# Ledger of designs, part 13: peptides against a protein of PDB entry 4U39

Target 1, 302 residues: chain A of PDB entry 4U39
Amino acid sequence: SIKVIGVGGGGNNAVNRMIENEVQGVEYIAVNTDAQALNLSKAEVKMQIGAKLTRGLGAGANPEVGKKAAEESKEQIEEALKGADMVFVTAGMGGGTGTGAAPVIAQIAKDLGALTVGVVTRPFTFEGRKRQLQAAGGISAMKEAVDTLIVIPNDRILEIVDKNTPMLEAFREADNVLRQGVQGISDLIATPGLINLDFADVKTIMSNKGSALMGIGIATGENRAAEAAKKAISSPLLEAAIDGAQGVLMNITGGTNLSLYEVQEAADIVASASDQDVNMIFGSVINENLKDEIVVTVIATG

## One batch from the design tools (peptide; made by RFdiffusion4, then SolubleMPNN)

Design b1_p20_6_s1
Fold by OpenDDE base, seed 3:
Structure b1_p20_6_s1 (fold): chain B 302 residues (1-302), chain A 20 residues (1-20)
Amino acid sequence: as target 1 above (302 residues)
Amino acid sequence: MVTFDKVYKYKNKTVGVKYP
């Protein structure tokens, strides 16, 4: 089974966005120290951590409180993650709960033998130096606790949106990028009854790879597949070129009009930009909610 | 064109793998 665990405010917002976009084949778990915020989760499983420590009042933007809250609730986390083949741990880094609890939860998942993937954001520069420093410590702890860690630099999201984008919309876009990272991978595996065949290949690409980078490209029109693929491999979210990656995961999502030619064209562009000896998995997915759009997600590992 | 060593076809998905 595949489990997605959202940790703290940003992680829970991302999980809500995944549920709203009908991401299939995954179980959702919401984790928070704030009981009021947790009640707003759409996840089937809701877990309040550190109830004795925090009394449901949250972590007060302190990562050490988030860490201790997860440690207090270790047995509950183990029970919720038991039997998962893969665990996604998603969080916004720089806060209290997400920064402190996400590494503890990731380690629990890894110790249970799950393929453990972190999908986290760095805070925007405008959130201040304290959040950036807290995020750096949390990212370091996540890197040790996961098989693969996808880090999304929120400041790079500002390069792909309008300069006049309100702060609230920038946070919504960060939640959407977290969704795309989880969905881009889960779509490759989330096939009922066949998870075991594709999971071995994903496990080879993602096991003990450390840091990973994600690129996204969206396009419409006659050359949409090629344009989306080119945007993905040159995405501002990619802090490095994909040509040095040992592994590449590619997801091509389109509407009912997605052609085999478009899939081949996009795959050829990504493969041509990658190392010849790259271990690559691709998936083409039909999403009936997409009209004329193609979305290409590329994840570079190693 | 890139060639894949494995290709799996599902109802609404196609997954392919290229090994080194």
Scores: peptide ipSAE 0.457, ipTM 0.928, DockQ to the pose 0.862
Fold by OpenDDE base, seed 5:
Structure b1_p20_6_s1 (fold): chain B 302 residues (1-302), chain A 20 residues (1-20)
Amino acid sequence: as target 1 above (302 residues)
Amino acid sequence: MVTFDKVYKYKNKTVGVKYP
């Protein structure tokens, strides 16, 4: 089974966005120290952590409280993650619960033998230096606790949105980028009846790879597949070029008119931007809601 | 042109794998 665990406010917002976008083939778990915020989760499984420590009042933006809350609730987390083949741990870094609890939860997943993938955000610079410093500590702890860590630099989202985008919309876009990271991978393996073969190949690419880069490209019209692929490999979300990447996961999503030629063209562009001996998995998914739009997500490891 | 070593076709999905 594939489990997505949203940790703290940002992680739970991302999980809500995944549920709203009907990301299939995954079980959703919402984890928080704040009981009121947790009640707003759309996840089937809702877990309050650190009930004794926090009394449901949240972590007070303190990562040490988030960490201790996850440690207090270790057995409950183990039970919720038991039997997962893959666990996505999603969080907004810089807060209390997400920053502190996500590494603990990731370690629990890894110790259970699940392929453990972190998909996390760095806070926007406008959220302040304290959040950036807390996020850096949380990201460092996540790197040790996961097989692969995708870090989304929220400041780079400001390069792809309008400069007049309200702060609340910038956070919604961060939640959407977290969704794309999880969905980009889950769509490769979330197939009923064949999980074992596709999962083995994903496991080979993602096991013990450390940090991964993610790019997204969207295009319409003629050459939309090539344009979307080029945008993905040059995405502002990429902190570096995917040149020399030894492992690549590509998702291409389009409408019912998505052709095999378009998939191949996008894959050729992404492979050509990677190492010559790249281990590449691509998934082509049909989403009837996209009509003429193509979305390419690239995750580069190694 | 990239050559995929494995290609799986599903109802609404195709997965391909290129090995090193």
Scores: peptide ipSAE 0.448, ipTM 0.930, DockQ to the pose 0.837
Fold by OpenDDE base, seed 2:
Structure b1_p20_6_s1 (fold): chain B 302 residues (1-302), chain A 20 residues (1-20)
Amino acid sequence: as target 1 above (302 residues)
Amino acid sequence: MVTFDKVYKYKNKTVGVKYP
């Protein structure tokens, strides 16, 4: 089974966005120290952590409280993650619960033998230096606890959105990018009857790879596949070029008119931007809601 | 042109794998 665990406010917002977008083939778990915030989750499984420590009042933006809350609830987390083949741990770094609890939850998943993928955000610079410093500590702890860590630099989202984008929309876009990171991978393996074959190849690319880069490209029109692929490999979300990447996961999602030629063209562009001996998995997905749009998600490892 | 060593098809999904 594939489990997505949202940790703290940002992680739970991302999980809600995944559920709203009908990301299929995954089980959703919402984890929070704040019982009121947890009640707003759309996840089937809702877990309050650190009930004794926090009394459901949240972590007070303290990562050490988030860490201790997850440690207090270790057995509950283990039970919720038991039997997962893959665990996505999603969180907004810089807060209390997400920053502190996500590494603990990730380690629990890894210790259970799940392929453990972190998909986390760095806070926007405008959220202040304290959040950035807390996020850096959380990201460092996540690196040790996961097989692959995708870090989304929220400030780079501001390069994709209009300059006039309200702050609330920038956070929604961060939640959407978290969704795309999870969905980009889960779509490759969340296929009934194929999961065992494709998951072995995903494990090869993602196991013990450390930090991964994620790029997203969206395009329309006659050259939409090539344009979307080019945008993905040059995405502002990439902290570096994917040149020399030894492992690549590519998702191409389009409408009912998505052609095999378009899939191949996008894959050729992405592979050509990677190592010559790249281990690449691509997935094409039909989403009727995209009409003429193509979305390419690239995750580069190694 | 990238050559994929494995291709899986299922409903609205196609998955391909290129090995090193």
Scores: peptide ipSAE 0.408, ipTM 0.918, DockQ to the pose 0.854
Fold by OpenDDE base, seed 1:
Structure b1_p20_6_s1 (fold): chain B 302 residues (1-302), chain A 20 residues (1-20)
Amino acid sequence: as target 1 above (302 residues)
Amino acid sequence: MVTFDKVYKYKNKTVGVKYP
């Protein structure tokens, strides 16, 4: 089974966005120290952590409280993650609960033998130095606790959105990028309830790889596949080129009119931008909700 | 043209793998 665990406010917003976009084949778990915020989750499984420590009032933007809250609730987290083949841990780094609890939850998942993937955001620079410093500590702890850690630099989202984009929309875009990271990988796994050959190959690429980068490209029109692929490999979200990556995961999602030629064209572009000795997995997915749009997601590992 | 060592076809998905 594949489980997606949203940790704290940012992680739970991302999980809500995943549910709203009908990301299939995954079980959603919402974790928070704030009981009121947790009630707003769309996840089937909702877990309040650190009930004794926080009394449901949240972590007060303190990562140490988030950590201790997850430690207090270890047995509950273990039970919720038991039997998962893969666990996505998603959080907005820089906050209290997400920053502190996500590494603890990730370690629990890893200790249970799940392929553990972190998908996290760095805070925007405008959120202040304290959040950046807390995020750095949380990212460091996540890197030790996961097989692969995808880090989304929120400041780079500002390069792909309109300059006049309201702060609230920038956060929504961060939630959407988190969704795309999780979905881009989960879509590569055909049967979430079985260890398939595709999952074994994903595990080979993602196991003990440390940090990963993600690029996204979206395009429409006649050359949409090529354009989307080019945008993905040159995405501002990629803090480095993919040519040095040991592993590449590529997802190509289109509507019912997605052609085999378009899939091949996009795959050729990404492969040509990658190392010759790269371990590459690609997936093509039909999403009936996409009209003339193609979305290419590239995740570079190693 | 990229060559994949494995190709898996599912109802709404195609997954390909290229090894080093």
Scores: peptide ipSAE 0.371, ipTM 0.904, DockQ to the pose 0.872

## One batch from the design tools (peptide; made by RFdiffusion4, then SolubleMPNN)

Design b1_p21_7_s2
Fold by OpenDDE base, seed 5:
Structure b1_p21_7_s2 (fold): chain B 302 residues (1-302), chain A 21 residues (1-21)
Amino acid sequence: as target 1 above (302 residues)
Amino acid sequence: MFKASSIKGGKTKLFSFSVKL
């Protein structure tokens, strides 16, 4: 089974966005120290952590409170994660609960033998230096606790949105990028497509790889596959070129009109931008909601 | 002759890619 755990406010917003976009074949768990915020989750499983420590009043933007809250609730987290083959831990780094609890939850998932993937955001620069420093500590702790850690640099989202984009919409786009990171992997396993991957294929690329980069490309029209692939490999979300990656996981998602030729064309472009010795695995997913769009997600590991 | 790297596509051999399964 695949489980997605949203940790704290940002992680829970991302999980809500996943549920709203009908991401299939995954179980959703919302974790928070704030009981009021947790009640707003759309997840089937809602877990309040650190009830004794926080009294449901949240972590006060303190990562150490988030950590201790997860430690207090370890047995409950273990029970909720039991029997997962794969666990996604999603959070906004820089906050109290997400930053502190996500590494603890990830470690619990890993200790249970699940393939543990972190999908986390760095805070925007405008959220201030304190959040950036807290995020750096949380990201460091996540690296040790996961098999693969996808880090989304929120400041790079500002390169793909209009300059007049309201701050609230920039956060919604960060939640959407978190969704795309989880869905781009989960769909390869859980959603039938033209080219299906098994869990063992994904596990081979993602096990003990540490940090990963994600690129996303979306296109329409006659050259949509090539354009989506080119956008993915040149994505602002890629803090480095993919030509240094030891592993590449690629998702090509399209509507019912997605051709095998388009899948091949997209895969050829990503392969040509990657090292000759790269272990590239690609899958193809059919999503009827995309109609004429192709979405290419590239995850570079190593 | 593109030496496709060890591109493990899924279970389907794409004609042009020697998917090393």
Scores: peptide ipSAE 0.008, ipTM 0.474, DockQ to the pose 0.049
Fold by OpenDDE base, seed 3:
Structure b1_p21_7_s2 (fold): chain B 302 residues (1-302), chain A 21 residues (1-21)
Amino acid sequence: as target 1 above (302 residues)
Amino acid sequence: MFKASSIKGGKTKLFSFSVKL
């Protein structure tokens, strides 16, 4: 089974966005120290952590409170994650609960023998230096606790949105990019396509790889496959080129009109931008909600 | 009803076939 665990405010917003976009074949768990915020989750499983420590009042933007809250609730987290083959741990780093609890939850998932993938955001620079420093500490702890850690730099979202984009919409786009990171992997396993991957293929690319970068490209029209692939490998979300990655996981998602030729064309572009010795795996997904769009997601590991 | 034959994801190992001629 695949489980997605949203940790704290940003992680819970991402999980809500996944549910709203009908991401298939995954079980959703919402975790928070704030009981009022947790009640707003759309997840089937809602877990309040650190009830004794916080009394449901949240972590007060302190990562050490988030950490201790997850440690207090270890047995409940173990029970909720039991029997998962794969666990996605999603969080907005820089806060209290997400930054402190996500590494503890990830370690619990890994100790249970699940393939553990972190999908986390770095805060925007405008959220201030304190959040950036807290996020850096939480990201370091996540790297030790996961098999693969996808880090989304929120400041790079400002390169793909209009400069006049309201702050609230920039946060919604960060939640959407977290959704795309989880869905781009989960759909390869859970959703039938033209080219299906199994869990063993994904496990080969993502096990004990440490840091990963994600690129996303979306296009329409006659050359949509090539354009989406080019946008994915040149994505602002990639802090480095795909050149030098030890592994590449590629998802090519389209509507019912997605052709095998378009899948091959997109795969060839990503392969040509990667090292000759790269272990590349790719899958294709049919999403009936996509009309004329192709979405290419690339995850570079190593 | 054409069952879309699930082509298993090819492990495209880009084997650099260095064909030493």
Scores: peptide ipSAE 0.010, ipTM 0.450, DockQ to the pose 0.038
Fold by OpenDDE base, seed 1:
Structure b1_p21_7_s2 (fold): chain B 302 residues (1-302), chain A 21 residues (1-21)
Amino acid sequence: as target 1 above (302 residues)
Amino acid sequence: MFKASSIKGGKTKLFSFSVKL
């Protein structure tokens, strides 16, 4: 089974965005120290952590409170994650609950023997130095607790959105990029496509890889596969080139008109941009909502 | 499990694709 656990406000917003976009074949768990915020979750499983410590009033933007809250609720987290083959831990880093609790939850998932993937955001620079420093500590703790950690640099979202984009929409785009990171992997396992992957293939690419980078490309029209692949490998979300990556996981998602030729064309472009010795795995997914769009997601590991 | 190996520059890139029929 695949479980997605959203941790704190940003993680829960991302989980809500996943549910709203009908990401299939996954169980959703919302975790928070704030009981009022947790009530707004669309997840089937809602878990308040640190009820004694916080009294449901949240972590006060303190990662140590978030950590202790997850430690207080360890047995509940273990029971919720039990029997998962794969666990996605999603959070906005820099806050109290997400930053502190996500590494603890990730370690619990890993100790249960799940393939544990972190999908987290680094805060925008405008959220201030305190959030950046807290996020750096949380990201460091996540690296030790996961098999693979996808870090989304929120500042790079500002390179892909219009300059007039309202701050609230920039946060929604961060939640959408978190969704794309989870969905880009989960769909390869859970959603039938033209080329399916097994869980063992994904596990081979993602086990004990540490940090990962994600690129996304979207295109339409006659050359949509090639354009989407080129956009993915040149994505601003890639803090480094995919050249040098030891592993590449690629998702090619299209509508019902997605061809095997388009899948091959996209795969060849990503392969050509990757190292010769890269372990590349690609899958394809059919999403009827994309119509004429192709979405290419690239996860570079190692 | 179809392994498409593209040979570029004398090194084999191993592509693993599994077609589940």
Scores: peptide ipSAE 0.009, ipTM 0.464, DockQ to the pose 0.042
Fold by OpenDDE base, seed 2:
Structure b1_p21_7_s2 (fold): chain B 302 residues (1-302), chain A 21 residues (1-21)
Amino acid sequence: as target 1 above (302 residues)
Amino acid sequence: MFKASSIKGGKTKLFSFSVKL
């Protein structure tokens, strides 16, 4: 089974966004130290952690409280994650609960033998230096606790949105990029497409790879496959080019009119931008909601 | 033709046939 665990406010917002977009074939778990915030989750499984430590009042933006809350609730987390083949741990770094608890939850998933993928955000620079420093510590702890860690630099979202985009919409776009990171992988396994991947293929590309970069490209029109692929490999979300990556996971998602030629064209562009010795796996997904759009998601590992 | 040393498309299910790319 595939489980998605949202940790703290940002992780739970991302999980809500996944549920709202009907991401299929995954089980959703919401984790928080704030009982009131947890009640707003759309996840089927809701877990309050650190009930003795926090009394449901949250972590007070302290990562050490988030860590201790997950440690207090270890047995409950183990039971919720038991039997998962793959676990996505999603969180916004820089807060109390997400930053502190997500690494502990990821380690529990890994110790249970699940392929453990972190999908996390760095805070925007405008959230202040304290958030950035807390996020750096949380990302470092996540890197040690996961098989692959996808880090989304929120400041790069400002390069793909309109300059007049309100701060609230920038946070919603961060939640959407977290959704795209999870869905771009989970759909390759759980959603039938033109080209399906098995879990063993995904496990081969993502096991013990450490940090990963994600690029996303969207296009329409006659050259949509090529344009979406070019946008994905040049995405502002890629803090570096995909050259030097040891592995590439690619998702090509389109409507019912997606052709095998378009899938091949997109895959050839990504392969041509990658190293000769790269291990690339690619899949395709049909999403009827995209109509004339193609979405290319690239995850570069190593 | 892909430049990558190892490119694995999953099983393409075309109608009743699965083609490995």
Scores: peptide ipSAE 0.008, ipTM 0.456, DockQ to the pose 0.054

Design b1_p21_7_s3
Fold by OpenDDE base, seed 1:
Structure b1_p21_7_s3 (fold): chain B 302 residues (1-302), chain A 21 residues (1-21)
Amino acid sequence: as target 1 above (302 residues)
Amino acid sequence: MFYAGSVKGGKRKIFYYDVRL
């Protein structure tokens, strides 16, 4: 089974966005210290952590409170994660609950033997230096607690959105990028009928890889597959080129007119931009809402 | 029809699958 755990406000917003976009084949768990915020979750499973410590009032933007809250609720987290083959831990880093609790939850998942993937955001520079410093500490702790950590640099989202994009829309785009990171992987595993995409192959690409890079490309028109793939491998979300990447996961999502040729073309471009000995897994997904658009998501490890 | 595959050591393998919704 695949479980997605949203941790704190940002993680729960991302989980809500995943549910709204009908990401299939996963169980959603919302975790928070704030009981009021937790009630707004669309997740089937809702867990309040640190009830004694916080009394449901949240972590006060203190990561140490978030950490202690997860430690207080360890047994409940273990029970909720039990039997998962894969666990996604999603959070906005820089806050109290997400920053402090996500590493603890990730470690619990890893200790249970699940393939543990972190998908987290760095705060925007405008959220201030305190959040950046807290996020750096949380990301460091996540690296130790996960098999693979995808870090989305929110400031790079500002390079792909219009200059006049409202701050609230920039946060929504961060939630959408978190969704794309989780969905890009989960669709490769959870799609029924993928003959020979063994969870073992995904595990080989993601197990004990540390940091991973994510790129996204979107295009339309006759060369849309090639253009989307080129945009994905040159995405502003990539902190580095993927030329040394030994492991790659590619998701290509298109409308009902997505062709085998387009899937192959995108795969060839991404593979050619990776290490010569790359271990790449790719899958196609049909989304009727995309019409003429193709979305390529690349996750590079190693 | 959905398409998936792998690339390993420069060799591409394509898999065809039908997701019965």
Scores: peptide ipSAE 0.273, ipTM 0.812, DockQ to the pose 0.045
Fold by OpenDDE base, seed 4:
Structure b1_p21_7_s3 (fold): chain B 302 residues (1-302), chain A 21 residues (1-21)
Amino acid sequence: as target 1 above (302 residues)
Amino acid sequence: MFYAGSVKGGKRKIFYYDVRL
């Protein structure tokens, strides 16, 4: 089974976005120290952590409170994660609950033997230096607690959105990028018929790889597959080129008119941009809502 | 029709699944 855990406000917003986009084949768990915020989650499983410590009033933007809250609720987290083959831990770093609790939850998942993938954001620079420093500590702790950690630098989202984009929409785009990171991997595993992408092959690419980079490309028109792939490998979300990447996961999502040729063309572009000895897994997904669009998601490890 | 594949050491394998939903 695949479980997606949203931790704190940003993680829960991302999980809500995943549910709204009907991401299939995963169980959703919302975790928070704020009971009121947790009640707004669309997840089937809602877990309040640190009820004694926080009394449901949240972590006060303190990562140590978030950490202690997860430690207080360890047994409940273990029970909720039990029997998962894969666990996604999603959070916005820089806050109290997400920054402090996400590494603890990730370690619990890893100790249970699940393939543990972190998908987290760095705060925007405008959120201030304190949040950046807290995020750096949380990301460091996440790196030790997961098999693979995807870090999305929110400042790079400002390079892909219009300059007139309201601040609220920039946060929604961060939630959407978190969604794309989780969905890009989960669709490769959870889609019926893709089950023969041996979970062992995904596990080989993602186990103990440390930091991963994510690129996204979207295109339309006759060369849409090639353009989407080129945009993905040159995505502003990539903090580095993928030319040294030893492992790659690629998702190609299109409408009902997605052709084998387009899938192959996108795969060839991404493989050619990666290490010569790259271990790449790719899958295609049909989304009827995309019409003429192709979305390529690339996750590079190693 | 779903397409999946792997590339390892320059060798491509493509798997075709006719998932008739």
Scores: peptide ipSAE 0.128, ipTM 0.736, DockQ to the pose 0.044; fails the geometry check
Fold by OpenDDE base, seed 3:
Structure b1_p21_7_s3 (fold): chain B 302 residues (1-302), chain A 21 residues (1-21)
Amino acid sequence: as target 1 above (302 residues)
Amino acid sequence: MFYAGSVKGGKRKIFYYDVRL
């Protein structure tokens, strides 16, 4: 089974966005120290952590409170994660609950023998230096607790949106990028046509790889597959080129008119931009809500 | 029709699955 655990406000917003976009084949768990915020979750499983410590009033933007809250609730977290083959831990770093609790939850998932993938955001620079410093500490702790850590630099989202984009929309786009990171991998495993991607192959690419980079490309028109692939490998979300990447996961999502030729063309572009000895897995997903659009998601490991 | 595949050491393998839902 695949479980997605959203930790704190940012993680829970991402989980809500996943549910709203009908991401299939995953179980959703919402975790928070704030009971009022947790009640707004769309997840089937809702877990309040640190009830004794926080009394449901949240972590006060303190990562140490988030950490202790997860430690207090360890047994409940273990029970909720038990039997998962794969666990996605999603959080916005820089806050209290997400920054402190996500590494603890990730370690619990890993200790249970699940393939543990972190999908987290760095805060925007405008959120201030304190959040950036807290996020750096949380990301360091996540890197030790996961098999693969995808870090989304929120400031790079500002490069792909209009300069007049309201702050609230920039946060919604961060939630959407978190969704795309989780969905890009989960669709490769959970989609019935992809069930023949041996979960062992995904494990080979993601187990003990440390930091991973994510690129996204969207295009329309006659060359849409090639354009989407080129945009993915040159995505502002990539903090480095993928030319040294030893492992790649590629998802190609299109409408009902997605052709085998388009899938092959996109795969060849991404493989050619990667290491010569790259271990790449790719899958194609049909989304009937996509008309002429192709979305290419690339996750580079190693 | 769902298309999946792998690239390993420069060799591409494409799998065709007729997912009859």
Scores: peptide ipSAE 0.166, ipTM 0.745, DockQ to the pose 0.044; fails the geometry check
Fold by OpenDDE base, seed 5:
Structure b1_p21_7_s3 (fold): chain B 302 residues (1-302), chain A 21 residues (1-21)
Amino acid sequence: as target 1 above (302 residues)
Amino acid sequence: MFYAGSVKGGKRKIFYYDVRL
């Protein structure tokens, strides 16, 4: 089974966005120290952590409170994660609950023998230096607790969106990018008929790889697959080029008119931009809502 | 029809599958 655990406000917003976009084949768990915020989650499983420590009033933007809250609730987290083959831990770094609890939850998942993938955001620079410093500490702790960590730099989202984009929309876009990171991997595993991509092959690419980069490309028109692939490998979300990447996961999502040629073309572009000896896994997903649009998601490891 | 595959050392393998919902 695949479980997605949203940790704190940002993680729960991302999980809500995943549920709203009908991400299939995953079980959703919402974790928070704030009981009121947790009640707004769309997840079937809602877990309040650190009830004794916080009394449901949240972590007060303190990562140490988030950490202790997860430690207090360890047995409940273990039971919720039990039997998962893969666990996605999603959080907005820089907050109290997400920053402190996500590494603890990730370690619990890893200790249970699940392939543990972190998908987290760095805060926007406008959220202030304190959040950036807290996020750096949380990201460092996540790297030790996961098999693969995807870090989304929120400031790079501001390069993709209009300069007049309201702050609330920039946060919604961060939630969408978190969704795309989780969905881009989960669709490769959870889609019925992908059974021939042995979960073993995904494990080979993602196990003990440390940091991963994510790129997204969207295009329409005659060359849409090639354009989407080129946009993915040059995505502002990539903190570096993928030319040294030894492991790559590619998702190509299109409408009912998605062709084998388009999938091959996208795969060849991404593979050619990676290491010569790259181990790449790719999958295609049909989404009838995309019509003429193609979305390419690339996750580069190693 | 859904398409999945792998690339290793420049060699592509593609798998074809029908998802019956």
Scores: peptide ipSAE 0.256, ipTM 0.796, DockQ to the pose 0.044

